# Peptides against a protein of PDB entry 4N7V, part 27

Target 1, 222 residues: chain A of PDB entry 4N7V
Amino acid sequence: TLRSITSPLVAHRLKPIRQKTKKAVVSILDSEEVCVELVKEYASQEYVKEVLQISSDGNTITIYYPNGGRGFPLADRPPSPTDNISRYSFDNLPEKYWRKYQYASRFVQLVRSKSPKITYFTRYAKCILMENSPGADFEVWFYDGVKIHKTEDFIQVIEKTGKSYTLKSESEVNSLKEEIKMYMDHANEGHRICLALESIISEEERKTRSAPFFPIIIGRKP

## One batch from the design tools (peptide; made by RFdiffusion4, then SolubleMPNN)

Design b1_p11_4_s4 (from b1_p11_4, 3 letters changed)
Fold by OpenDDE base, seed 1:
Structure b1_p11_4_s4 (fold): chain B 222 residues (1-222), chain A 11 residues (1-11)
Amino acid sequence: as target 1 above (222 residues)
Amino acid sequence: DIYLSTDDLPL
């Protein structure tokens, strides 16, 4: 099943974006829907032959073939759906579209990993918890130039000198120079705080059922 | 053939 290889994509709170590749254009729309336009080139002109429009919660996939399948010239936005539109739920999506859905999902996840959910300014750094899940990316930009980037898989450190390295185990973290450990300690504290705030704010958001609270900014750069 | 990376995403 599709569910066994990916979860429904989640595009809520993401800003509109459009990225073109050789064979596809993927977009997050103002509506927070995700569109995958499949592009073919004929006579030096690019045409959109197929469009997958995925709901913001990833659960509904609308598929259409522009211009009766003849294709529509590639433009700055997806072509409008015509007649003969197919609508599928996530669990009923034909296998022939799974690869394209997975592409959309990976794109959204990538965008989420770069989309601030919580920005927290400390005395020493700008901390950012991203939208991706599980294990949201966490970045710490120290005002002196040090950067720490935490993901579910690794921690990247960029020192003042520009020296960069990746840590993948606790042992490697423990082997850090003392001066770097201080930055790591601060980063970890900021991370803890952001996670705590995320939990608290999410709960309040659930209760109010109003406009999204995220993204939020806590504090300001000194 | 579709490929996505952090480096080619304009964010």
Scores: peptide ipSAE 0.036, ipTM 0.718, DockQ to the pose 0.116
Fold by OpenDDE base, seed 2:
Structure b1_p11_4_s4 (fold): chain B 222 residues (1-222), chain A 11 residues (1-11)
Amino acid sequence: as target 1 above (222 residues)
Amino acid sequence: DIYLSTDDLPL
């Protein structure tokens, strides 16, 4: 099943963006829907031959072929669906579209990993919890120049000198120099606080059913 | 800045 290889994409709270490549253009719309435009070049003109429009919660996929399959000239936004529209739920999406959905999902996940959900200013650093899940990226920008980037898979450290290295196990973390451990300790504390705040705020957001509370900023830069 | 290649995405 599609669900066994990817979860429904989640584009809520993401800012509009449009990325063009040779074969496709992927967009997050103002509506927070995600569009994958499949592009074909013909006679030095690019045409959109197929569009996958995915709902912000990833559960509905609308597929259409612009201009009766002849294609529509590539523009600054996806062509509007008109005729011959197919609508699928996530669990009923034909397998032939799974790869394209996965691409959209990966794109959204990448955007989410770079979209601040919580910004927390401490005395020593700017901490940022990102939107991606599970295991949201967490970045710490120390005011003295040290940077720590935590992901689900690794921790990247950039020292004041610009020296950069990646840690992939607890043993490697435990083997850090004491000076770096101090930064890591602060990063971990900031991370804990952000996760705690995320949980509390998310619960209140769920209860109120009002406008999104995120992104939020906690504290002020010294 | 974000970028995800679509070169392997079929039409």
Scores: peptide ipSAE 0.046, ipTM 0.784, DockQ to the pose 0.878; fails the geometry check
Fold by OpenDDE base, seed 4:
Structure b1_p11_4_s4 (fold): chain B 222 residues (1-222), chain A 11 residues (1-11)
Amino acid sequence: as target 1 above (222 residues)
Amino acid sequence: DIYLSTDDLPL
């Protein structure tokens, strides 16, 4: 099943973006819907041959073929669905579209990993918890120039000198220089706090059932 | 910057 290889994408709270590649254009719209436009070149003109429009919660996929499948000239936005429209739920999406859905999902996940959910200013750093899940990215920008980027898979450290390295195990973290460990300790504390706040705020958001509370900014830069 | 290649996507 599609669900066995990916979860429904979640584009809530993401800002609009449009990325063009050779074979496709992927967009997050103002509506927070996600569009994948499949592009073909013909006579030095690019045409959109197929569009997957995915709802913000990832559960509804609308697929259409512009101009009866002949294609529509590539523009600055997806072509409107006018003909050859099919609508699917996530669990009923034909397998032939799974790869394209997965691409959309990966794109959204990448955008989410760079979209602040919580910005927290500490005495020493600007901490940012991102929107991606599970295991949201967490970035710490120390005011002295050190940066720590935590992902589910690794920790990247950029020292004041510009030296950059990646840590992939606890042993590597434990082998860090004492000075760097201090930064890591602070980063971890900020991370803990952001996760705690996320939980609390999310619960209040659920109870309120109003406009989203995120993204939020906590504290001020010293 | 955000970038994902679509070269592996079938049309």
Scores: peptide ipSAE 0.045, ipTM 0.783, DockQ to the pose 0.878
Fold by OpenDDE base, seed 5:
Structure b1_p11_4_s4 (fold): chain B 222 residues (1-222), chain A 11 residues (1-11)
Amino acid sequence: as target 1 above (222 residues)
Amino acid sequence: DIYLSTDDLPL
C-alpha cells in the first residue's frame, strides 16, 4: 500500500515555493496545495506532460495531462487542469503514481524541516522549532555564534570557530566538553519550552477553530 | 534556501 511507503503529506502553514529540477517542478501553492509537474524537453522547449496536484492535507490527489497529453509549455506556475482529470483519495491512488507522490511528500517534509513553527528568543539564543513531524527539527542559534541543530537522527554542533561535528548517540553527547555541555543544556531547555508551548498553543488552536496560530514568535532578541 | 537535490528525486 501507499501508506507502507509514506503517510499523507501535510503542507499546512507552508509558504508558497517553486523548485525546478531537470525532470520535475514541485510547488507549494498559495492554497497550500502541492503540485508536481513532470517535465519533458522537446525541440529545446520544456513541456509539462503530467501534473499531480495534492491537497494540503495530502488526502486528495488530482491528476491531469495538460493539452490532451501533448504537454503544456513550462511556465511560472502549474498549468490549469482542463480535460481528463482524475481525482483519487490517498488510499485509492494507483500504484503508478506512488513514486511521484513520495517525491512530493519528501519535498514537503524537507520544507517543513526548514519552516519555523515556534521561534523562541532566550537571553543567549534564538531557538526555532520546525514544522516537520514526528520529531521536529530544532535549531538553536546562540548570539555568540554557536549553533546546535537537533534532528530525530542526530545533533549537529557548530562551534564559534566554525568547527562542526555530529553526535549520534547519548554517549557522544555525554563526552562533550564542559563548555559545549553548557550550550547543549540551554538548547535542551529551549527545546523543552518550545515543545510545551506547542502543546498548549495547539490545544487552544483546536478549541477556537480559527486561523492557524502558528508560526509564533516568543520574545525578542536582547 | 530549500532544495531537493537531484539525488533526492525518485523521478
Scores: peptide ipSAE 0.041, ipTM 0.765, DockQ to the pose 0.549

Design b1_p11_5_s1 (from b1_p11_5 with E1M V5I)
Fold by OpenDDE base, seed 5:
Structure b1_p11_5_s1 (fold): chain B 222 residues (1-222), chain A 11 residues (1-11)
Amino acid sequence: as target 1 above (222 residues)
Amino acid sequence: MELDIGEFPED
């Protein structure tokens, strides 16, 4: 099943973006829907031959073939659906579209990993918890130039000198120089606070059923 | 925003 290889993508709160690759254009629309446009080149012109339009919650996939399958010239936005439209739920998506859905999902996750959910200014750093899940990326930009980037898979450190290295185990973290450990300690504290705030705010958001509370900014740069 | 999303996979 598709669910065995990916979960429904979640594009809520993501800003519109359009990015072209060689064979596809992937977009997040103003509606927070995700579009994958399959591109073919013919006579030095690029045409959109197929479009997957995925709902913001990832559960509905609309597929259409522009211009009766002849293709529509690539433009600055997806072509409008034709009268030959197929609509599927996530669990009923034909297998031939699974790879395309996975691509959309990866794109969304990448965008989410770059999209601030919580920005928290401390005395020493700008901390940012991103939208991706599980294990949201967490970035700490210290005002003195040090940067720490935490992901589910690794921790990247960029020192004042520009020296960069990646830590993939607790042993490596424990082997850090004392001066770097201080930055790591602060980053970890900022991370803890952001996660706590996320939990509290998400609960209030659930109760109010109003517009999204995120993204939020806590504090200000000194 | 420019992202390194990689190329679309071949069918």
Scores: peptide ipSAE 0.222, ipTM 0.871, DockQ to the pose 0.783
Fold by OpenDDE base, seed 4:
Structure b1_p11_5_s1 (fold): chain B 222 residues (1-222), chain A 11 residues (1-11)
Amino acid sequence: as target 1 above (222 residues)
Amino acid sequence: MELDIGEFPED
């Protein structure tokens, strides 16, 4: 099943963006819907042959073929659905579209990994918990120039000198220089706090059923 | 925002 290889994408709270590649253009719209435009080149002109428009919660996929499949000239936005429209739920999406959905999902996850959900200013750093899941990216920008970027898979450290390295195991983390460990300790504390705040705020958001509380900023730069 | 999403995979 599609669900066995990916979850429904979640584009809530994401800002509009349009990313062009050779064969596709992927967008997040003002409506927070996600569009994948499949692009073909003919006579030095690019045409959109197929569009997948995915709801912000990822559960509804609208697929259409502009101009009866002849294609629509590539523009600065997806072509409007006018003909040959099919609508599917996530669980009823034909397998032939799964890879395209996965592509959209990967794009959304990438955007989410760069979209602040919680910004927390400490005495020493600007901490940012991102929107992606599971295991949201967490960035710490120390005011002295050190940066720590935590992902589900690794920790990247950029030292004041500009030296950069990646840690992929606890052993490597434990082998860090004492000075760097201090930064890591602070980063971890900021991370813990952001996760705690996320939980609390999300619960209140659920209770109130109001407009999104995120993104939020806690504190201010010293 | 600049992203490296890579090329669209073939079906």
Scores: peptide ipSAE 0.222, ipTM 0.872, DockQ to the pose 0.723; fails the geometry check
Fold by OpenDDE base, seed 1:
Structure b1_p11_5_s1 (fold): chain B 222 residues (1-222), chain A 11 residues (1-11)
Amino acid sequence: as target 1 above (222 residues)
Amino acid sequence: MELDIGEFPED
């Protein structure tokens, strides 16, 4: 099943973006819907032959073929759907479209990893918890120039000197120089606080069932 | 925002 390969994409709270590749254009719309436009070139003109429009919660996929499959000239936005539109739920999406959905999902996840959910200013750093999940990216920009980027898979450290390295295990973290450990400790504390706040705010958001509370900024630049 | 999303593979 598609679900065994990927979860429904989540594009909530993401800003609009349009990115073109050779064979596809992927977009997050103002509506927070996600579009994959499949592009073909003919006579030095690019045409959109197929469009997958995915709801912001990833659960509904609308597929259409512009101009009855003849294609529509590539523009600055997806072509409007016409007749012969197919609508699927995530779990009923035909297998022939799974790769395209996965592509959209990967794009959304990447955007989420670059989209601030919580920005937290401490005495020493600007901390940012991103929107991706599970294991949201967490960035710490120390005011003195040190940078720490935590992902689910690794921790990247950029020292004042510009020296950069990646840590992939707890043992490597434990082997850090004492000076760097101090930065890591602060980063971890900021991370803990952001996660705690995320939990609390998310719960209140669930109860309120109104406009989203995120993204939020806590504190201010010193 | 520029993202490295890679090319969509051929079917």
Scores: peptide ipSAE 0.223, ipTM 0.871, DockQ to the pose 0.769
Fold by OpenDDE base, seed 2:
Structure b1_p11_5_s1 (fold): chain B 222 residues (1-222), chain A 11 residues (1-11)
Amino acid sequence: as target 1 above (222 residues)
Amino acid sequence: MELDIGEFPED
């Protein structure tokens, strides 16, 4: 099943963006829907031959073929779905569209990993918890130039000198120099606080059913 | 914002 290889994409709270590649253009719309435009070139003109428009919660996929399948000239936004439209739920999406959906999902996850959900200013650093899940990216920008980037899979460290390295195990973390451990300790504390606040705020958001509380900024840069 | 998503794989 599609669900066994990916979860429904989640584009809530993401800002509009349009990313062009050779064969596809992927967009997040103002509506927070996600579009994959499949592009073909004919006589030095690019045409959109197929569009997958995915709802912000990833559960509904609308597929259409612009201009009766002849294609529509590539523009600054997806062509409107006017004809040859099919609508699928996530669990009923034909297998032939799974790769295209996965592409959209990957794009959304990448955008989410770069989209601040919580920004927390400490005495020493700007901490940012990103929107991606599970295991949201967490970045710490120390005011003295040190940077720590935590992901689900690794921790990247950039020292004051510009020296950078990646840690992939607890043993590697434990082998860090003491001065770097101090930065890591602060990063971990900031991370803990952001996760705790995320949980609390999300619960209140669920209860109120009002406008989104995120993104949120806590504190000020000194 | 520009992201390195890579090219869409062939069907």
Scores: peptide ipSAE 0.221, ipTM 0.872, DockQ to the pose 0.756

Design b1_p11_5_s2 (from b1_p11_5, 3 letters changed)
Fold by OpenDDE base, seed 2:
Structure b1_p11_5_s2 (fold): chain B 222 residues (1-222), chain A 11 residues (1-11)
Amino acid sequence: as target 1 above (222 residues)
Amino acid sequence: MELDIGEVPED
């Protein structure tokens, strides 16, 4: 099943973006829907041959073939869904579209990993918890130039000198210089706080059914 | 924002 491969993508709270690749244009619309435009080139003109339009919650996929399948010239936005429209639920999406859905999902997840959910200013750093899940990216920009980037898979450290390295195990973290450990400790504290705040705020969002609270900024730059 | 998403898979 598609669900065994990926969960429905979640594009809520993401800003509109349009990114072109060689064979596709992927977009997050103002509506927070996600579009994958499949592009082919004919006689030096690019045409959109197929469009997957995915709802913001990832549960509905609308697939259409512009201009009766002949394609529509690539423009600054997806072509309107007028021809050969099929609508699927996530669980009923034909297997032939699964890879394209995964592509959209990866794009959204990547955008989420770069979209601030919580910004927390400490005395020493700007901490940012991102939107991606599970294991949201967490960045700490120390005002003195040190940067720590935590992901589910690794921790990247950029020192004041610009020296950069990646840590993939606890043993490597434990082997850090004491001065770097101080930064890591601060980063971890900020991370804990952001996660706690996320939990509290998310619960309040669930209860109130009001407009989203995120993104949120806690504190201010000194 | 520009992302390295790679190319869409072929059918």
Scores: peptide ipSAE 0.337, ipTM 0.915, DockQ to the pose 0.823
Fold by OpenDDE base, seed 4:
Structure b1_p11_5_s2 (fold): chain B 222 residues (1-222), chain A 11 residues (1-11)
Amino acid sequence: as target 1 above (222 residues)
Amino acid sequence: MELDIGEVPED
């Protein structure tokens, strides 16, 4: 099943974006829907031949073929669905579209990994918990120039000198210079706090059923 | 925002 290889994408709270590749244009719309436009070139003109429009919660996929399948000239936004429209639930999506859905999902995850959910200013750093999941990215921008970027897979450190390196194990973290460990300790504390606040705020958001509370900013730059 | 999203897979 599609569910066995990916979860429904979640585009809530993401800002509109449109990014072109050679064979596709992928977008997050103002409605927070996600569109994958499949592009082909004919006579030096690009045409959208197929569109996957995915709801913000990832559960509904609308697939259409512009201009009766002949394609529609590529524009600054997806073509409106007019003909050859199919609507699927996530669990009923034909397997032939799974790879394209996964592509959309990956795009959304990348956007989410760059989208602040919680910004937390400490005495020493600007901490940012991102929207992606599981294991949201966490960035710490120290006011003195040090940067730490935590992902589910690695920790990247950029020192004051501009020296950059990636850590992929606890042993590597433990082998850091003492001065860098201090930055890591602060980053970890900020991370813990952001995760705790995320949990509390999310629960209140659920209870109130109001407009989203995120993104939020906690504290202020000294 | 610029992301390295790669090319869409062909079906």
Scores: peptide ipSAE 0.337, ipTM 0.915, DockQ to the pose 0.819
Fold by OpenDDE base, seed 5:
Structure b1_p11_5_s2 (fold): chain B 222 residues (1-222), chain A 11 residues (1-11)
Amino acid sequence: as target 1 above (222 residues)
Amino acid sequence: MELDIGEVPED
């Protein structure tokens, strides 16, 4: 099943974006829907031959073939669906479209990993918890130039000198220079606070049933 | 925002 490979994508709270590759254009619309436009070149003109339009919660996929499958000239937005439209639920999506859905999902997760959910200013750094899940990315930009980037898979450190390295185990973290450990300790504390606040704010958001509370900014740059 | 998203797989 598709569900055994990936979960439904979630595009809520993401800002509109349009990014072109050689064979596709992927977009997040103002409606927070996700579009994958499959592009072919003919006679030095690019045409959209197929469109996957995915709902913001990932559960509904609308597929259409512009201009009766002849294609529509590539523009600054997806072509409007007119004919030969198919609509599927996530669990009923034909297998032939699974790889394209996975591509859309990976794109959304990448955008989420770069989208601030909580920005927290401390005395020493700007801390940012991102939107991706599970295991949201966490970035710490120290005002003196040090940067720490935490993901599920690794921790990247950029020192004042510009020296950069990646840590993939606790033993490597424990072997850091004492000076760097101080930055790591601060980063970890900021991370803990952001996760705690995320939990509290999310619970209040659930109870209120109003407009989204995120993204939020806590404190201000000194 | 510019991201390294790679190419869409062909069916």
Scores: peptide ipSAE 0.330, ipTM 0.913, DockQ to the pose 0.818
Fold by OpenDDE base, seed 3:
Structure b1_p11_5_s2 (fold): chain B 222 residues (1-222), chain A 11 residues (1-11)
Amino acid sequence: as target 1 above (222 residues)
Amino acid sequence: MELDIGEVPED
């Protein structure tokens, strides 16, 4: 099943974006829907031959073929659907579209990993918890120039000198110089606080039916 | 922003 290899994508709270590759254009719309436009070139003109439009919660996929499959000239937005439209739920999506859905999901996840959910200013750094899940990216920008980027898979450190390295195990983290450990300790504390706030705010957001609480900013630059 | 998402898979 599709569910065994991926979960429904989540595009809530993401800003609109349109990115072109050689064979596709992927977009997050103002409606927070996600569109994958499959592009073919003919006589030096690019045409959209197929469109996957995915709901913001990832559960509904609308597929259509512009101009009966002949294609529609590539523009600054997806072409409007016409007569030949198919609508699928996530669990009923035909297998032939699974890889394209995964492509859209990967794009959304990448955007989420670069979209601030919580910005937290401390005495020493600007901390940012991103929107991706599980294991949201966490960035710390120290005012003295040190930078730490935490992901589910690694921790990247950029020192004042510009020296950069990646830590992929607890052993490597434990082997850090004492001066770097101080930065890491502060980063970890900021991370803990952001996760705690995320939990509390998410619970309140569930109880209320108002506009989204995120993104939020906690504190200000010293 | 521009992200490295690779090319879309073909059918």
Scores: peptide ipSAE 0.332, ipTM 0.914, DockQ to the pose 0.870

Design b1_p11_5_s3 (from b1_p11_5, 3 letters changed)
Fold by OpenDDE base, seed 4:
Structure b1_p11_5_s3 (fold): chain B 222 residues (1-222), chain A 11 residues (1-11)
Amino acid sequence: as target 1 above (222 residues)
Amino acid sequence: MSLDIGEFPED
């Protein structure tokens, strides 16, 4: 099943963006819907042959073929759904569209990994918990120039000198210089706090059923 | 925002 490969994408709170590749254009719309436009080139003109429009919660997929399947000239936004429209739920999406959905999902996850959910200013750093899940990216920008970027898979460190390296195990973290360990300790504490706040705020958001509380900024830059 | 999503793989 598609669900065994990926969960429904979640584009809530994401800002509009449009990114073109050779064969596809992927967008997040003002409505927070996600569009994948499949592009073909004919006579030096690019045409959109197929569009997957996915709801912000990822559960509804509308697929259409512009201009009766002949394609519509590529523009600055997806063409309107006018021809050959099909609507599917996530669990009923035909397998032939799974790769395209996965592409959309990957794009959304990437955008989410760059979208601040919580910004927390500490005495020493600007901490940012991102929107992606599970294992949201966490960035720490120390005011002295050190940067730590935590992902589910690795930790990247950029030192004051500009030296950059990636850590993928606790052993490597434990082998860090004492000076760097201090930065890591602070980053970890900021991370813990952001996760705790995320939980609390999310619970209140659920209870109120109002406009999103995120993104949120906590504290001020010293 | 700069993103590297890679090319869409053909079926």
Scores: peptide ipSAE 0.217, ipTM 0.869, DockQ to the pose 0.719
Fold by OpenDDE base, seed 3:
Formats: structure tokens, sequence, C-alpha cells
Structure b1_p11_5_s3 (fold): chain B 222 residues (1-222), chain A 11 residues (1-11)
């Protein structure tokens, strides 16, 4: 099943973006829907042959073929759907479209990993918890130039000298120089605080039915 | 904001 490979994508709170590649254009719309346009070139002109439009919660997929499959000239936005449209739920999506859905999902996840959910200013750094899940990316920009980037898979450190390295295990983290451990300790504390606040705010957001609380900024830049 | 998603593979 598709669900065994990926979960429904989540595009909530993401800003509109359009990314063109050779064979596809992927977009997040103002409506927070996600579109994959499959592009073919003919006589030095690019045409959109197929469009997957995915709801912001990832559960509904609308598929259409512009001009009866002949294609529509590539523009700055997806072509409008016409009569020949198919609508699927996530669990009923034909296998032939799974790869395209995964492509959209990867893009959304990438965008989420670069979209601030919580920005927290400390005495020493700007901390940012991103929108991706599970295991949201966490970045710490120290005012003295040190940077720490945490993901589910690794921790990247950029020192004042510009020296950069990646840590992939707890053993490597424990082997850090003492001066770097101090930065890591601060980063971890900021991370803990952001996660705690995320939990609290999310719960309040669930109780209230108003506009989204995120993204938020906590503290003030010194 | 350009992102490196990579090329979509052919079906």
Amino acid sequence: as target 1 above (222 residues)
Amino acid sequence: MSLDIGEFPED
C-alpha cells in the first residue's frame, strides 16, 4: 500500500513556492495545496501533460490531463482542471501515481525542514525549530559565528574558524572538544525549550478554533 | 528560495 511507503503529506502553514526541474514543476499554492506538473518538451516548448493536485492534508489527490493529454504550455502556475479529472483518496490512489505522490511528499518535507515553526532568541544564539516531522530540524546560530544544525540523522557543527563536521553518533558527540560541548549544551537546552513550548502551544491551539498560532517568535534579539 | 529536490525520474 501507499501508506506502507509514506504518510499523507502535510502542507499546512507553508508559504507558496514553485520549483522547476527538467521533468516536473512542483508547487505549494496559496491554498496550501500541492501540485506536481509533469513536463514534456516538444519543438523547444515545454508542455504540462499531467497534473497531480494534492490537498493540504495530503488525503485527496485530483489528477487531470490538460487538453485531453495533448498538454498545456508551461506557465507560472498549474493549468486549470477541465472535464477529464479523477479524484482519489490517499488510500485509493492507483499505484501508477505513487511515485509522483512521493515526489510531492519529499518536496513538502524538504520545505518543512526549512520553514521556521518556533524562533527562540537566547542570550547567545538564535534558535529555530522547523516544521518537519517527526524529529524536526533544529538550527542554532550563535552570535559569535558558531552554527549547530540538528536533524534526525546527524548534527552538523560549523566552528568560528569555518571548520565544519558532521556527527552521526552519540559517541562522536561525547568526543567533542570541551569548548564545543559548551555550544552543544546551549543548543540542547534551546531545543528542549522549543519542544516543550511546541507541545504546550499545540495543545492550546487544539482547544481554540481560531487562526494557527505558529509560526511564533520567542524572546528578543540582543 | 530554490531547493534541491532532485530530478523526477521517468516512469
Scores: peptide ipSAE 0.215, ipTM 0.869, DockQ to the pose 0.769
Fold by OpenDDE base, seed 5:
Structure b1_p11_5_s3 (fold): chain B 222 residues (1-222), chain A 11 residues (1-11)
Amino acid sequence: as target 1 above (222 residues)
Amino acid sequence: MSLDIGEFPED
């Protein structure tokens, strides 16, 4: 099943973006829908031959072939759907479209990993919890130039000198220089606080059923 | 925002 290889993408709260590659253009629209445009070149002109339009919650996929399958010239936005469109739920999506859906999902996850959900200013750093899940990316920009980037898979450290390295195990973290451990301790505390606030705010958001509370900014830059 | 998503893989 498609669900065994990916979850429905979630594009809520993401800003519009359009990213072109050689064979595809992927977009997040103002409506927070996600579009994958499959591009083919013919006679030095690029044409959109197929479009997957995915709802913001990832559960509905609309597929259409512009201009009766002849293709529509590539523009600054996806072509509008016309006649002969197909609509599928996530669990009923034909296997032939799974790879294209996965591509959209990877794009959305990448955008989410770069989209601030909580920005928290401490005495020493700007901390940012991102939108991706599970295991949201967490970045700490210390005012003195040190940077720590935590992901589900690794921790990247950039020191004042510009020296950078990646840590992939607790053993490597424990072997850090004492000076760097101090930065890591602060980063971990900021991370804990952001996760706690995310939980509290999400619960209040659920209760009020109003407009989204995120993204939020806590504190001020000193 | 600019992202490095990589090329769409061939079918």
Scores: peptide ipSAE 0.211, ipTM 0.867, DockQ to the pose 0.721
Fold by OpenDDE base, seed 2:
Structure b1_p11_5_s3 (fold): chain B 222 residues (1-222), chain A 11 residues (1-11)
Amino acid sequence: as target 1 above (222 residues)
Amino acid sequence: MSLDIGEFPED
């Protein structure tokens, strides 16, 4: 099943973006829907031959073929669906479209990993919890130039000198120099706080039917 | 925002 290889993409709160590659253009629209435009080149002109438009919650996929499959010239936005539209639920998406959906999902996750959900200013750093899940990226920009980037899979450290290295195990973390451990401790505390706040705010957001609370900024740069 | 999503392989 598609669900066994990916979850429905979630594009809520993401800003519009359009990313062109050679064979596809992927977009997040103002509506927070996600579009994958499959592009073919003919006579030095790029045409959109197929469009997958995915709802912001990832559960509905609308597929259409511009101009009856003849294609529509590539523009600054996806062509509007007109005729010959197929609509699928996530669980009923034909397998032939799974790869394209995964592409969209990967794009959304990438955008989410770079989209601040919580910005938290401490005395020493700007901490940012991103939108991706599970295991949201967490970045700490220390005002003295040190940077720590935590992902689900690794921790990247950039020292004041610009020296960069990646930690992939607890043993490596434990082997850090004491001065770096101080930064890591601060980063971890900031991370804990952001996660706690995320939980609290998300619960309140669920209880209230208000507009999204995120993204939020806590504190200010000293 | 600039992203490196990589190329989409054709079916």
Scores: peptide ipSAE 0.213, ipTM 0.868, DockQ to the pose 0.768

